# Peptides against a protein of PDB entry 6DSZ: the designs that were tried, part 248

Target 1, 361 residues: chain A of PDB entry 6DSZ
Amino acid sequence: NYVVTAQKPTAVNGCVTGHFTSAEDLNLLIAKNTRLEIYVVTAEGLRPVKEVGMYGKIAVMELFRPKGESKDLLFILTAKYNACILEYKQSGESIDIITRAHGNVQDRIGRPSETGIIGIIDPECRMIGLRLYDGLFKVIPLDRDNKELKAFNIRLEELHVIDVKFLYGCQAPTICFVYQDPQGRHVKTYEVSLREKEFNKGPWKQENVEAEASMVIAVPEPFGGAIIIGQESITYHNGDKYLAIAPPIIKQSTIVCHNRVDPNGSRYLLGDMEGRLFMLLLEKEEQMDGTVTLKDLRVELLGETSIAECLTYLDNGVVFVGSRLGDSQLVKLNVDSNEQGSYVVAMETFTNLGPIVDMCV

## One batch from the design tools (peptide; made by RFdiffusion4, then SolubleMPNN)

Design b2_p23_7_s2 (from b2_p23_7, 9 letters changed)
Fold by OpenDDE base, seed 2:
Structure b2_p23_7_s2 (fold): chain B 361 residues (1-361), chain A 23 residues (1-23)
Amino acid sequence: as target 1 above (361 residues)
Amino acid sequence: SEEEKKLKEVLAELEKEEEEKAK
């Protein structure tokens, strides 16, 4: 009996950082198909803590901290629409991953979206939003006492949603999304009413954005609003202020992932399909009334990495580059460029042996 | 929209800058 030691998946399809193991620990969580890897970020590198097998390919992985929780909880959605909220619990040397809540969120009727599964969490932890099917937005209310994840659908008039996020600083949960119609791509906002189970008109919209607008970044306060990333342009909108840049350097390859560096949203990492790593900078302007507004956007090329599926800024200029197509990396961002003009130095490389094609026999 | 106009203006300015650098 050749125990075919099933080769562990090495291709990364998602990563997140937060405080999952404790309030004090900085964690890196890595999704590798059906496997979740949990690390503690240390000055010496990544310390492995736990590996968890999931009941299917991880499609969404997000950390969130409900009010009154001491540490982050983990939301996972699988490609088979199994949803769970996980908690890390340590009791001495015993490490348990507890399922706080679970449910299947599959609908009997609906066209699965061609852009795949999108899962988002309200920054105030009021709800989880899921774009699973065209013309539907699924809402999972976050209730502490509910062990069963119950969801409801809200009908979207916009059938072709490209990307969606919850905005920061909104009295009601508010989504911002890029959608496509016969006239082009547009940005719209909706308030989500949990009470009425419907959308209300959001604070703003932007019709006729760039034709290849593909990503929404929700910007935290004090700026608020969203960044819209296209093929040729990066735009900011918050309802009151609009700003656009079209740096030539981003036209060469499509931006495919992003990660916030600063808690206040002053900097973001961007990765493209060629493995180029950029810094997006938000320049602030302080108004006479003490309000902070966005003055300008700037993009800087940092260097090259493996082609990122996901990026995570850790600490002290260390970035995890999660790669599906290549080797994942820990890289260091430097203030000064090397002889090649790169601000990026590889610290560690994690060999990717290729996607484990789970032949579902 | 005003936003569409602003974006087109930015893009048109940048296209000119690219054309000037290529010369």
Scores: peptide ipSAE 0.006, ipTM 0.388, DockQ to the pose 0.022
Fold by OpenDDE base, seed 1:
Structure b2_p23_7_s2 (fold): chain B 361 residues (1-361), chain A 23 residues (1-23)
Amino acid sequence: as target 1 above (361 residues)
Amino acid sequence: SEEEKKLKEVLAELEKEEEEKAK
């Protein structure tokens, strides 16, 4: 009798921060395969609140706050295409995770994309977008009264989407995506019409981006637009302004994750395949008319961590490094570098016991 | 370097923003 002590998964495959338990609480949510861990960030560290078993491996986990909600809601999509919107509810000492809406968004027809599942939420909470299958963009309209997550597909002419995000500050929900065709990688935008269930021409495009352009970061206002991260370059585009940098330091290892530090998108954490942690800085220029434009992009090496699968800035220079390959870490960004020139100090390390091979019995 | 100084300024701002939220 092998008592398979069901070891809890330790490898992190996603993390997000926001205000899930209350408007005032800062939460860290960690996805570990089928398990969701919810923490409150405190001055003393991470306080565990609840663990939730999910009906499958978590593939997408995003916090969002619809207009008129006091706290964030959680969107989860599993690898089996089960979608749900979760709400935290506390009644005295009783803690419940309420499913506000759910649905299965699997299509009967379509090739699952080899680049995996991408799930994104419109910053204005008008819709959820899903890239599940090549040549399709799935839309889940966000309706407050709908307990059933209904989706429709829009055909993408671009069959090989690398990454996609919703842009900020758009009158209509607008996606920005990197795609590959026989000519290389390109960036394109589309407006998403909920009414017509089609794409309209987006505000801008950039053909022939870097061949290894892999990530899109939507930049909040006042900058707007997007950052495109490649192997050799980081580019910004907002339809009016284009700026590119090619810092030699990023060529050493592929950037694999990012997290926004500031609500205004002035700073981002970047993690690479060697566990290097960077700060990407957007330097602002205030014009005489009061408009804010991007002056420059800068990348600074902060130090080394475990290889991040996901990063999230918490508060007070504290960063959670979610690792799949190594130990997850809580790290502090210090103003002064140590003797090795690192600004990163590990505060806590969470042992990764390796992938629990779910023996599907 | 001037770049390092600017990084330190950015990192110092992270600490100040939290002191302002805690007030």
Scores: peptide ipSAE 0.296, ipTM 0.809, DockQ to the pose 0.795
Fold by OpenDDE base, seed 5:
Structure b2_p23_7_s2 (fold): chain B 361 residues (1-361), chain A 23 residues (1-23)
Amino acid sequence: as target 1 above (361 residues)
Amino acid sequence: SEEEKKLKEVLAELEKEEEEKAK
């Protein structure tokens, strides 16, 4: 019996950083098809802790910390709509990944969205939101005592949602989304009522955004609001403040991923289809009353990496570049550019042997 | 909206800068 050691998947399709193993540990979690890899980030690099086989391709992977949890929990949704909430437990040398809650969130009726599965978590951990099907927003209420993930649908009038996020600093869970209609692309907000299981009018909307607006970034307090990334422009809106920039450098290639660097939302990494890495900066203005407002947006080219499927800032200027098409990398951001004008140095490269074609035999 | 107008103004400024660099 040749045990064909099935080549472990090497293509990265998701990554997230947080405190999963403990409150103190910084973790990198990497999704490689059906495999979850858990690392501890150390001064010496990535220390492997555990690998977990999932019951399907990982489509959503998000860390979140409910009120009164000491460390982050992990939400996973598979491409077959199996949802789970995972907890890391260590007792001496024994490491267990515990399923706190699970469920299947598949609907029998609905058109799967062409832009794929979107999963988001409310920053206050009130709910999980899922865009799985056109014209539906699925809500999973987060309750500590619920071992079964129960979901309900809210109808969206907007059939073609491009991207969606929960906003920060909202009294009720509030989504912000880019959608397309016959008139173009637009941004809208809705409050989500768990009680009534309906949408209420959100705080703001922006009609007729850039035609290729593709990503929403929810901005933490004190700024709040959202960043909308297009092909040619980056815009900010929070209901009171609007800013737009159109740096020529972003027109050259489509931005495909982003990650927040600072907890306060002052900086974001952006990756494009050519493997260019950018920093988006939110410049603050402090008013005489102590209020902080957004003054300006700026984009800077940092350098080139592998084409990112996902980006995650670790610590100390180290970034994990998760690549599906190329080798994944650990890169260092430097304050000073090299002779080539790059602020990026590759620290480690992880060979990608290509996508495991799931030959359904 | 004022927002749409501002975005169009920013994009129109870029088109002019690109046209000026191409001359």
Scores: peptide ipSAE 0.009, ipTM 0.380, DockQ to the pose 0.021
Fold by OpenDDE base, seed 4:
Structure b2_p23_7_s2 (fold): chain B 361 residues (1-361), chain A 23 residues (1-23)
Amino acid sequence: as target 1 above (361 residues)
Amino acid sequence: SEEEKKLKEVLAELEKEEEEKAK
């Protein structure tokens, strides 16, 4: 019996920040293959709280707060299509991760999408959306009393969805997605009817976006709408307003991850395949009627980090850079650049020992 | 679309700026 001391996975494949342990605690949750690490963000740094082994590789990890919950719940989907909703429960020194709901959302029929699993949560916590298979959008209704995650599929006419998000501020759950057809890439919206289990026409669409448009960012109120990130351009659309920028600096390397800095969606971190870290800024204009509109978009190079698989803004200019290919980092964003023109300072580096080859012998 | 026109305008302005810097 070779007890291969299975090296703990070190490659980060997901990270999220929120209030999972309590309403007051700021948490960093890190997915490392089958392992979930839970930290509390403190003034002194990251305090480890719990590690959880999952039954499969974590493919989706999202925090959400249903109405009437005091703290965030965690949605996890594994690469084997096991879905769960987890709650953190502390009773004195006893820490438990409770499964509130679970289910397997695998379909017997469907072509797994080549771009992998996408999981999204409606900002109003009405549903979870999953793009698992081409031409299908899976919906998990969120019900408080249901321990069994039940899902249904809605057929998508758009077979090649690149990215999808739920929009903010919509009366009905509304998705915004980039898709590819023979004519190019496009952005479309659909309302999701839980009752009829179908799509309704969404508020807007944008045909013929940039050919390499790869990411959708849902922008919270007051701006609303979405940001579409391409290779050469960053665009904003909310149905009424369209803005586009094409900063030359982003052409050099593909942006691969993003994270919202401000709750109002005024700033986003962007990471590219070269480990460059950018700030995307949404400049607001306040109208005489008190409405806030987007005035302009700006991108600023902050500096270089490890190649981010995921980014999360913690607090006080501290960013966690989750890396799959390199070492993960805690970095500090500074207001003033250093002598090299960088606004980024590495605070801590977490060695990546490489992929754990699960040799199932 | 107006959006497509605006994007093309932005991209066309960039190409001009890059061509001017290369000169």
Scores: peptide ipSAE 0.007, ipTM 0.383, DockQ to the pose 0.021

Design b2_p23_7_s3 (from b2_p23_7, 10 letters changed)
Fold by OpenDDE base, seed 5:
Structure b2_p23_7_s3 (fold): chain B 361 residues (1-361), chain A 23 residues (1-23)
Amino acid sequence: as target 1 above (361 residues)
Amino acid sequence: SEEEEKLKKVLEELEEEEKKRAE
C-alpha cells in the first residue's frame, strides 16, 4: 500500500472569514479543492486548528449565523452537488466538525450553467439560494430541526444569470441578479416566496447595464441595495437612488473578486486579473431626519498582490489573498505608502505548487 | 498628491474603526 502522500492542494478556490470555532474567535476558512483548512486569526498570524477532507471539490463555502446560534455555521456545496451544514464542536482537546444537515441537490434534468455554481445565503438566514442550472433557482429552506437539506426549484425566466445575491433589509428574501439576454445585460430583483414556492416582483430593476457587468454586491443597511461591477463602470441601485462611476483605473483589468470590509457596507476590497487591489468606498450623506443616503462612490488603488481568486478582510488592515494562479498571501494595508507608492505589504506568502490536476484515480 | 491624501485618510479611518471594534 503505497501511501502516496498525495501532495496537499495549495491552490485556493475560496476563503471566508467569520466566527466558526467560537463566538469570540475570528476564523479564516480556506478551500483548497477537496480540503478545508480552518485557522484562528491571531495577533501573531494564522494559527491552524483543523483540516477537513470533503467528499468533493468545494464549489460554495459560506458562513452564516441563524437566529439563536452563538457562532457561525458553515454551508458547503461540492461540485458534485453534495450540500452540508457544518458546525465546529470542541470538547476539551477533542475537535470535531459535525454535520448538522446534509443533502444532494443535483437535478436529473437541467443544463449546468457555464458560469459555474453560485451559492448564496439570505442575510436573515431564511434560505439558501443556488444557481446550478440555467433557468432554475434552487431554494433550500433553513430549518433548525431539519437534518436533511431539502430543496425545491423556482423557474427563472432569465436563462443566463451572471451573478446573484440576496439583498439586505427585505421583508421577504429578495434576490438581485445580473442576467444577459439578446438586448444586453440587465439587473433584476425577485422576492422569493417560501410558501408559494415562486418569485414575486422585486422592488426594482435596472435594464441595459454595462455589457460586461459581472458581479453583484449586496449592500447592508443603512444603504441597502446593490453594487453592480462591470469592466468600465461601478453602479449602485437601491430602488430609490441610482449612482454610477466610471473610474479609468478599473478599465485596465477585469475585477474578479470582492470582499466587504465594513459591517455597514461602506468599504469593499476589489481584486482584478492583474493582481491589483482596490478599495471601493461608499460615501455617506446624513440627512436632517437622521437617514443615511449614498453620496458618492470612489475607487482607490491600494497596491498589487497575487492574482486573487478570493479576498477576505480579517482585522487590523490584514487581508488574506487567496490565489489559484499564484501564491496566496497575507497582506497588510498601511496608512502610508511605500517607496513604490503601494499601501500593501506582504506579511506572509503561501507557495502554490500549481493546479492539482484532478487525477481521477 | 490630493489622491494620496484622500487614500491616507480612508486608511486612517479604517484603522480607527478596527481599534474601536477590538475594544
Scores: peptide ipSAE 0.063, ipTM 0.683, DockQ to the pose 0.795
Fold by OpenDDE base, seed 3:
Order: sequence, then C-alpha cells, then structure tokens
Structure b2_p23_7_s3 (fold): chain B 361 residues (1-361), chain A 23 residues (1-23)
Amino acid sequence: as target 1 above (361 residues)
Amino acid sequence: SEEEEKLKKVLEELEEEEKKRAE
C-alpha cells in the first residue's frame, strides 16, 4: 500500500483577511489550488486552525458579512463552477466548516472569458456577481434561508470585460467595470435590479481610459467611486470627481494585485510582476461642510517581496504576500526606511515547492 | 472628454519627466 502522501500544494493563488472563526479573531485564509488554509493572526505569527479540501481549484475566495451575522462568511467558487458559502463553527475543540449554501453555476452556453473567472460581492451583501462568460453577468441573490445557490444571468452588451467590482454607497447594487471594444478600453457602471433581473443605467461612465487599464478597485465611503489601474496610470472616478496620476515607477512592471489597507480606503497595497510592493495613498481634503473629497493620489515604493499573486494587509503593518511563482512571505512595513531605502522587512518565508502539476493520468 | 484630457495631460507630463531623467 503505497500511501502516496500527496504533497500538499504550496503555491498560493488567493488570500483574504477577515473575521471568519469569530468576531474577534483576525484570520488569514489562503487558497492553494484545491486547499484552503485557515489561520488566526496572532502577535507571535500565524496560528493554523483548519485545512479544508475543496472539490476543485479555488478560483474565487471572498469574505462577506450579511446583516445580522456576527462573523464573516466565506464565498468560494471553483474553476469547475462549484459555488459554496461556508461558515466556521467551533464547539469546544470541535471545528466544523459548515456549508450554508452550495450550487453549480456553470452555464450550458457561453464562451468562458479569456480573462478568467471574476467573482465579486456587493458591499451590502445583496448579491454575488460573477463574470464567467463573455456577454453575461451572473447574479446570485443572497438570501439567508436558501441552501441552494440559484443564479440568473443578465446580458452584458460589453463582451470583453477586463475587471468588475461592486461600488460602495449605492442605493441599488452597482457594478463598475473596465471593458474593451474596438475603440479601446472604457469604464462603465450599471445598477443591478434583482426584481427585474436587468441592468439599469449606472451613475457614471468614463470612455477611453488607458489602453492597458486592467483593475478596478471599489473605494469605500466617504470617497466612494473606483480606482482604475493601468500600466502607466492610476485614475479615480466617483461620478463627480476625476483624478489621474501617471507615476513613472509603475511603468516598469505591470501591477497585478492590490489590497486595501485602511477600512476607509485611504491606502492600498499594490504588487507588480517584479515583486515590487507599492502603497497607493488617497489624500483627503475636508470641505467646509464636512464633506471629505479626494485631493490627490500618490504612489510610493515600499520595497521588494516575492512576486505577489495576492496581497493582504493583516494588522500593525504586517502583510501577507501570497506567491504562486516564489515563496510566500509575511512582511513588516516600517515607517522608516532601512539603509537600502526599503520599508519592507521579511518576517517569515513559506517555501514554495512549485505548482502541483495535476498529472491527469 | 474632460477626463480624457486630464489623463492625457498627466501622461504627457510623465513623458516629459522621463525625457528629463534620460537626459
């Protein structure tokens, strides 16, 4: 009996931070292909809590807290379109990961998008949105009592969506997305009607953005709106205010991931294909009426890390760098630079043994 | 659009700064 101890995957393809195990615990959740690892963030480092095998490669992993929940729930979508909502339950020493809801969201028709699977959750937890196929936006309503994740499609006129997010502070669930047409890349918004199962006109649009605009970041209140990240530029738009910066330093390598540092969206981490770690800063201006507006955008180079597939700010300047190509890291952000001008210090390194090649025998 | 002009201006400023650093 060769117990082929299947080597555990080490390449990270997703990470999220939140309060999954309890309301008080800060958790790091790491996706490694088909494996979910759950940690508690402590002053001493990462404490492992549970490992969960998933029925496929994790393609989407998002924490969300519906109204009336004391802790976050976890949405997972696999590359085989298996969706689930998971809850952590602990009773003494017994730890259970409960499936609250599940479903397969695969369509019989449609072209799988070349930019891969995108999954997003409305900040008010009204719905999950999925871009799986060109010209379709899938909606999963979030109903408390529904054990079966039912989805419907809304047709998108925009066939080539690059990235999409739900906006904050919207009366109706509102998506903001970058799309490409023959004229270039553009940003558009739509309101999503759950009742009518259709799109309504969104609050704003921006035609002819940077040709390589690749990511949308939804900005929380009080700023609202979105940040659009390109190869050469970073732009902000909220319907009333537009700002653009083109810091030369970001042109050297493509930004591939981001994570919000502050709950109010004042700072974001950015990672590029060279393993450079940046801070994007939103400078505030308080108006005489107490309204907070965006004054400026600034990008600062923090230092170098492993090439991030995903980033997540934990707490107290500690960042988890999830790497697919290299070793994952816990890094500390310092206020003062070292002798080399770096604000980043590696605290812990997690050896990546490489991608598990699924040898389909 | 006004947004396109703003972005264009920022990119033009960037190109000018890059040229100055290359000189």
Scores: peptide ipSAE 0.005, ipTM 0.367, DockQ to the pose 0.022
Fold by OpenDDE base, seed 2:
Structure b2_p23_7_s3 (fold): chain B 361 residues (1-361), chain A 23 residues (1-23)
Amino acid sequence: as target 1 above (361 residues)
Amino acid sequence: SEEEEKLKKVLEELEEEEKKRAE
């Protein structure tokens, strides 16, 4: 019996940072197909804590902290539509990953969206939103006592959602999404009524955005609103203010991932299909009334990395570059450029042995 | 946090360098 030691997956298909193991620990969680790797971020680098096998390929992985929780919980959705909420529990040396809630959120009827599975969590932890199928938005209410994840669908008139996020600072859970219709791509917002199980009109919309607008970034307070990333442009909208930039440098390759650096949403890492790493900066202007408004957007090229599937800012200018196509990296952002003009230095490289092709034998 | 301040400095310096390159 040749125990073919099933090669551990090395291709990264998602990463997230937060406080999962404790309130104090900074964690990096890495999704590698069916495996979840949990690290503690330390001054010496990544300390492995636990690996967890999942019942399917991880499609969504998001940390969230419900009101009254001391640490973050982990939402996972698999490609087979198995949803779970996980909690890290340590008792001395014993480490357990507890399933607080689970459910299957597959619909019997629906066209799976061509852009794949999108899972988002309301910043106030009122609900999870799922775009699984065209013309449907699935809502999982977040109730403290529910061990079973119950979901319902709201019909979307917009059949071709490209990306969707929950906005910050909204009285009701509010989604912002890019969608495509015969006239082009547009941005729209909806309030989500849990009570009525319907959409209400959101605070704003932007018709006729860039044709290749592909990503929505929800911006936290004090700015609020969203950033829309396209092929040629980056736009900000919050209902009152619109700002667009079209830096030539981003036209060379499609931006494919992003990560918020600052809790206040003043900076974001952007990664493109060529492995270029950018910083998106939101410049603040303080008004005479004490309100903070967006003055400008700026994009800076930091350097080159492996092609990022996901990016996570850790601490002290350290970034995890999760790669599906190449080696994942820990990189350091430096203040001074090197001799090559790069602000990025690779600290550690994690060899990618390629995707484990599930050979269905 | 002290880390946020360090990161802020890094980016402020990046901004100053780009302004100098554009001049």
Scores: peptide ipSAE 0.022, ipTM 0.514, DockQ to the pose 0.104; fails the geometry check
Fold by OpenDDE base, seed 4:
Structure b2_p23_7_s3 (fold): chain B 361 residues (1-361), chain A 23 residues (1-23)
Amino acid sequence: as target 1 above (361 residues)
Amino acid sequence: SEEEEKLKKVLEELEEEEKKRAE
């Protein structure tokens, strides 16, 4: 029995930041296949807190804070459709990861979507949404007392969902999604009725977006709405305001990940397939009535990193670049460019030894 | 936050540099 000590996974397939260990701690959580790594972000760098083995490949990892929780909870969905909500609990030196709720959300019938699993959480923590199968949107209601994650499906008429998010500032949970049909790609919104277990008409739609529109970013208040990222264009829509830009610089490589920098959604990091790191800027205009509207969108090239599978802004201009294909990095965003015109400096590099092929012999 | 202000300053400086490069 050769116990091949399976090397620990090094390829990053997800990362999130938030307040998981405490309300005060800033955490970085990194998904490496079946492994969850939990760090505290400190002025000195990343302090490891705990590693957690999951019973499957992590497909979704999201932090969320239900009303009346002092710190964030962690939602995890595995590639085998095992869902859990995890809580960090520390008692002195004893650290426990508590399962608050769990369930299997696999359907007996359905075609798994070729674009993979999408998991999203309503900003008001009313539900989790899952796009697992074509033509279905799965809803997990969030209830504090429910230890068993129960889900239901809503039929989605749009069979080819590219990306989906919950919008901010909606009275009812509202999804915004890019989908493809024979006429092209479009953006649509639906309200999700938990009571009736159906979709209602959402506040807006945008037909015939860019053919390669691939990502939805939900924008917090005061702007609200969503950003749609394509190959050639970045668009904003909130029902009242529409704005589009087509910066030539993004046309060179497909944007594959994003992360919000500012809580108000004024800035986003964007990573492309060449490892270029961009800042997307939302210019605000304050109206005389005190309303904030989007004036313009801007994209700035910051520099180059490893090809990001995921990005997360930590603090003080530090960004974690989670890479599946290359080495993950901590990078610093600087105000001044270096001699090469880059605003990005690598602080730390985490060697990727490649995919651990679990050869089940 | 002080961090938001620092990042704002970073971006303002980035904007000014890009304007200077476009001129």
Scores: peptide ipSAE 0.032, ipTM 0.529, DockQ to the pose 0.052; fails the geometry check

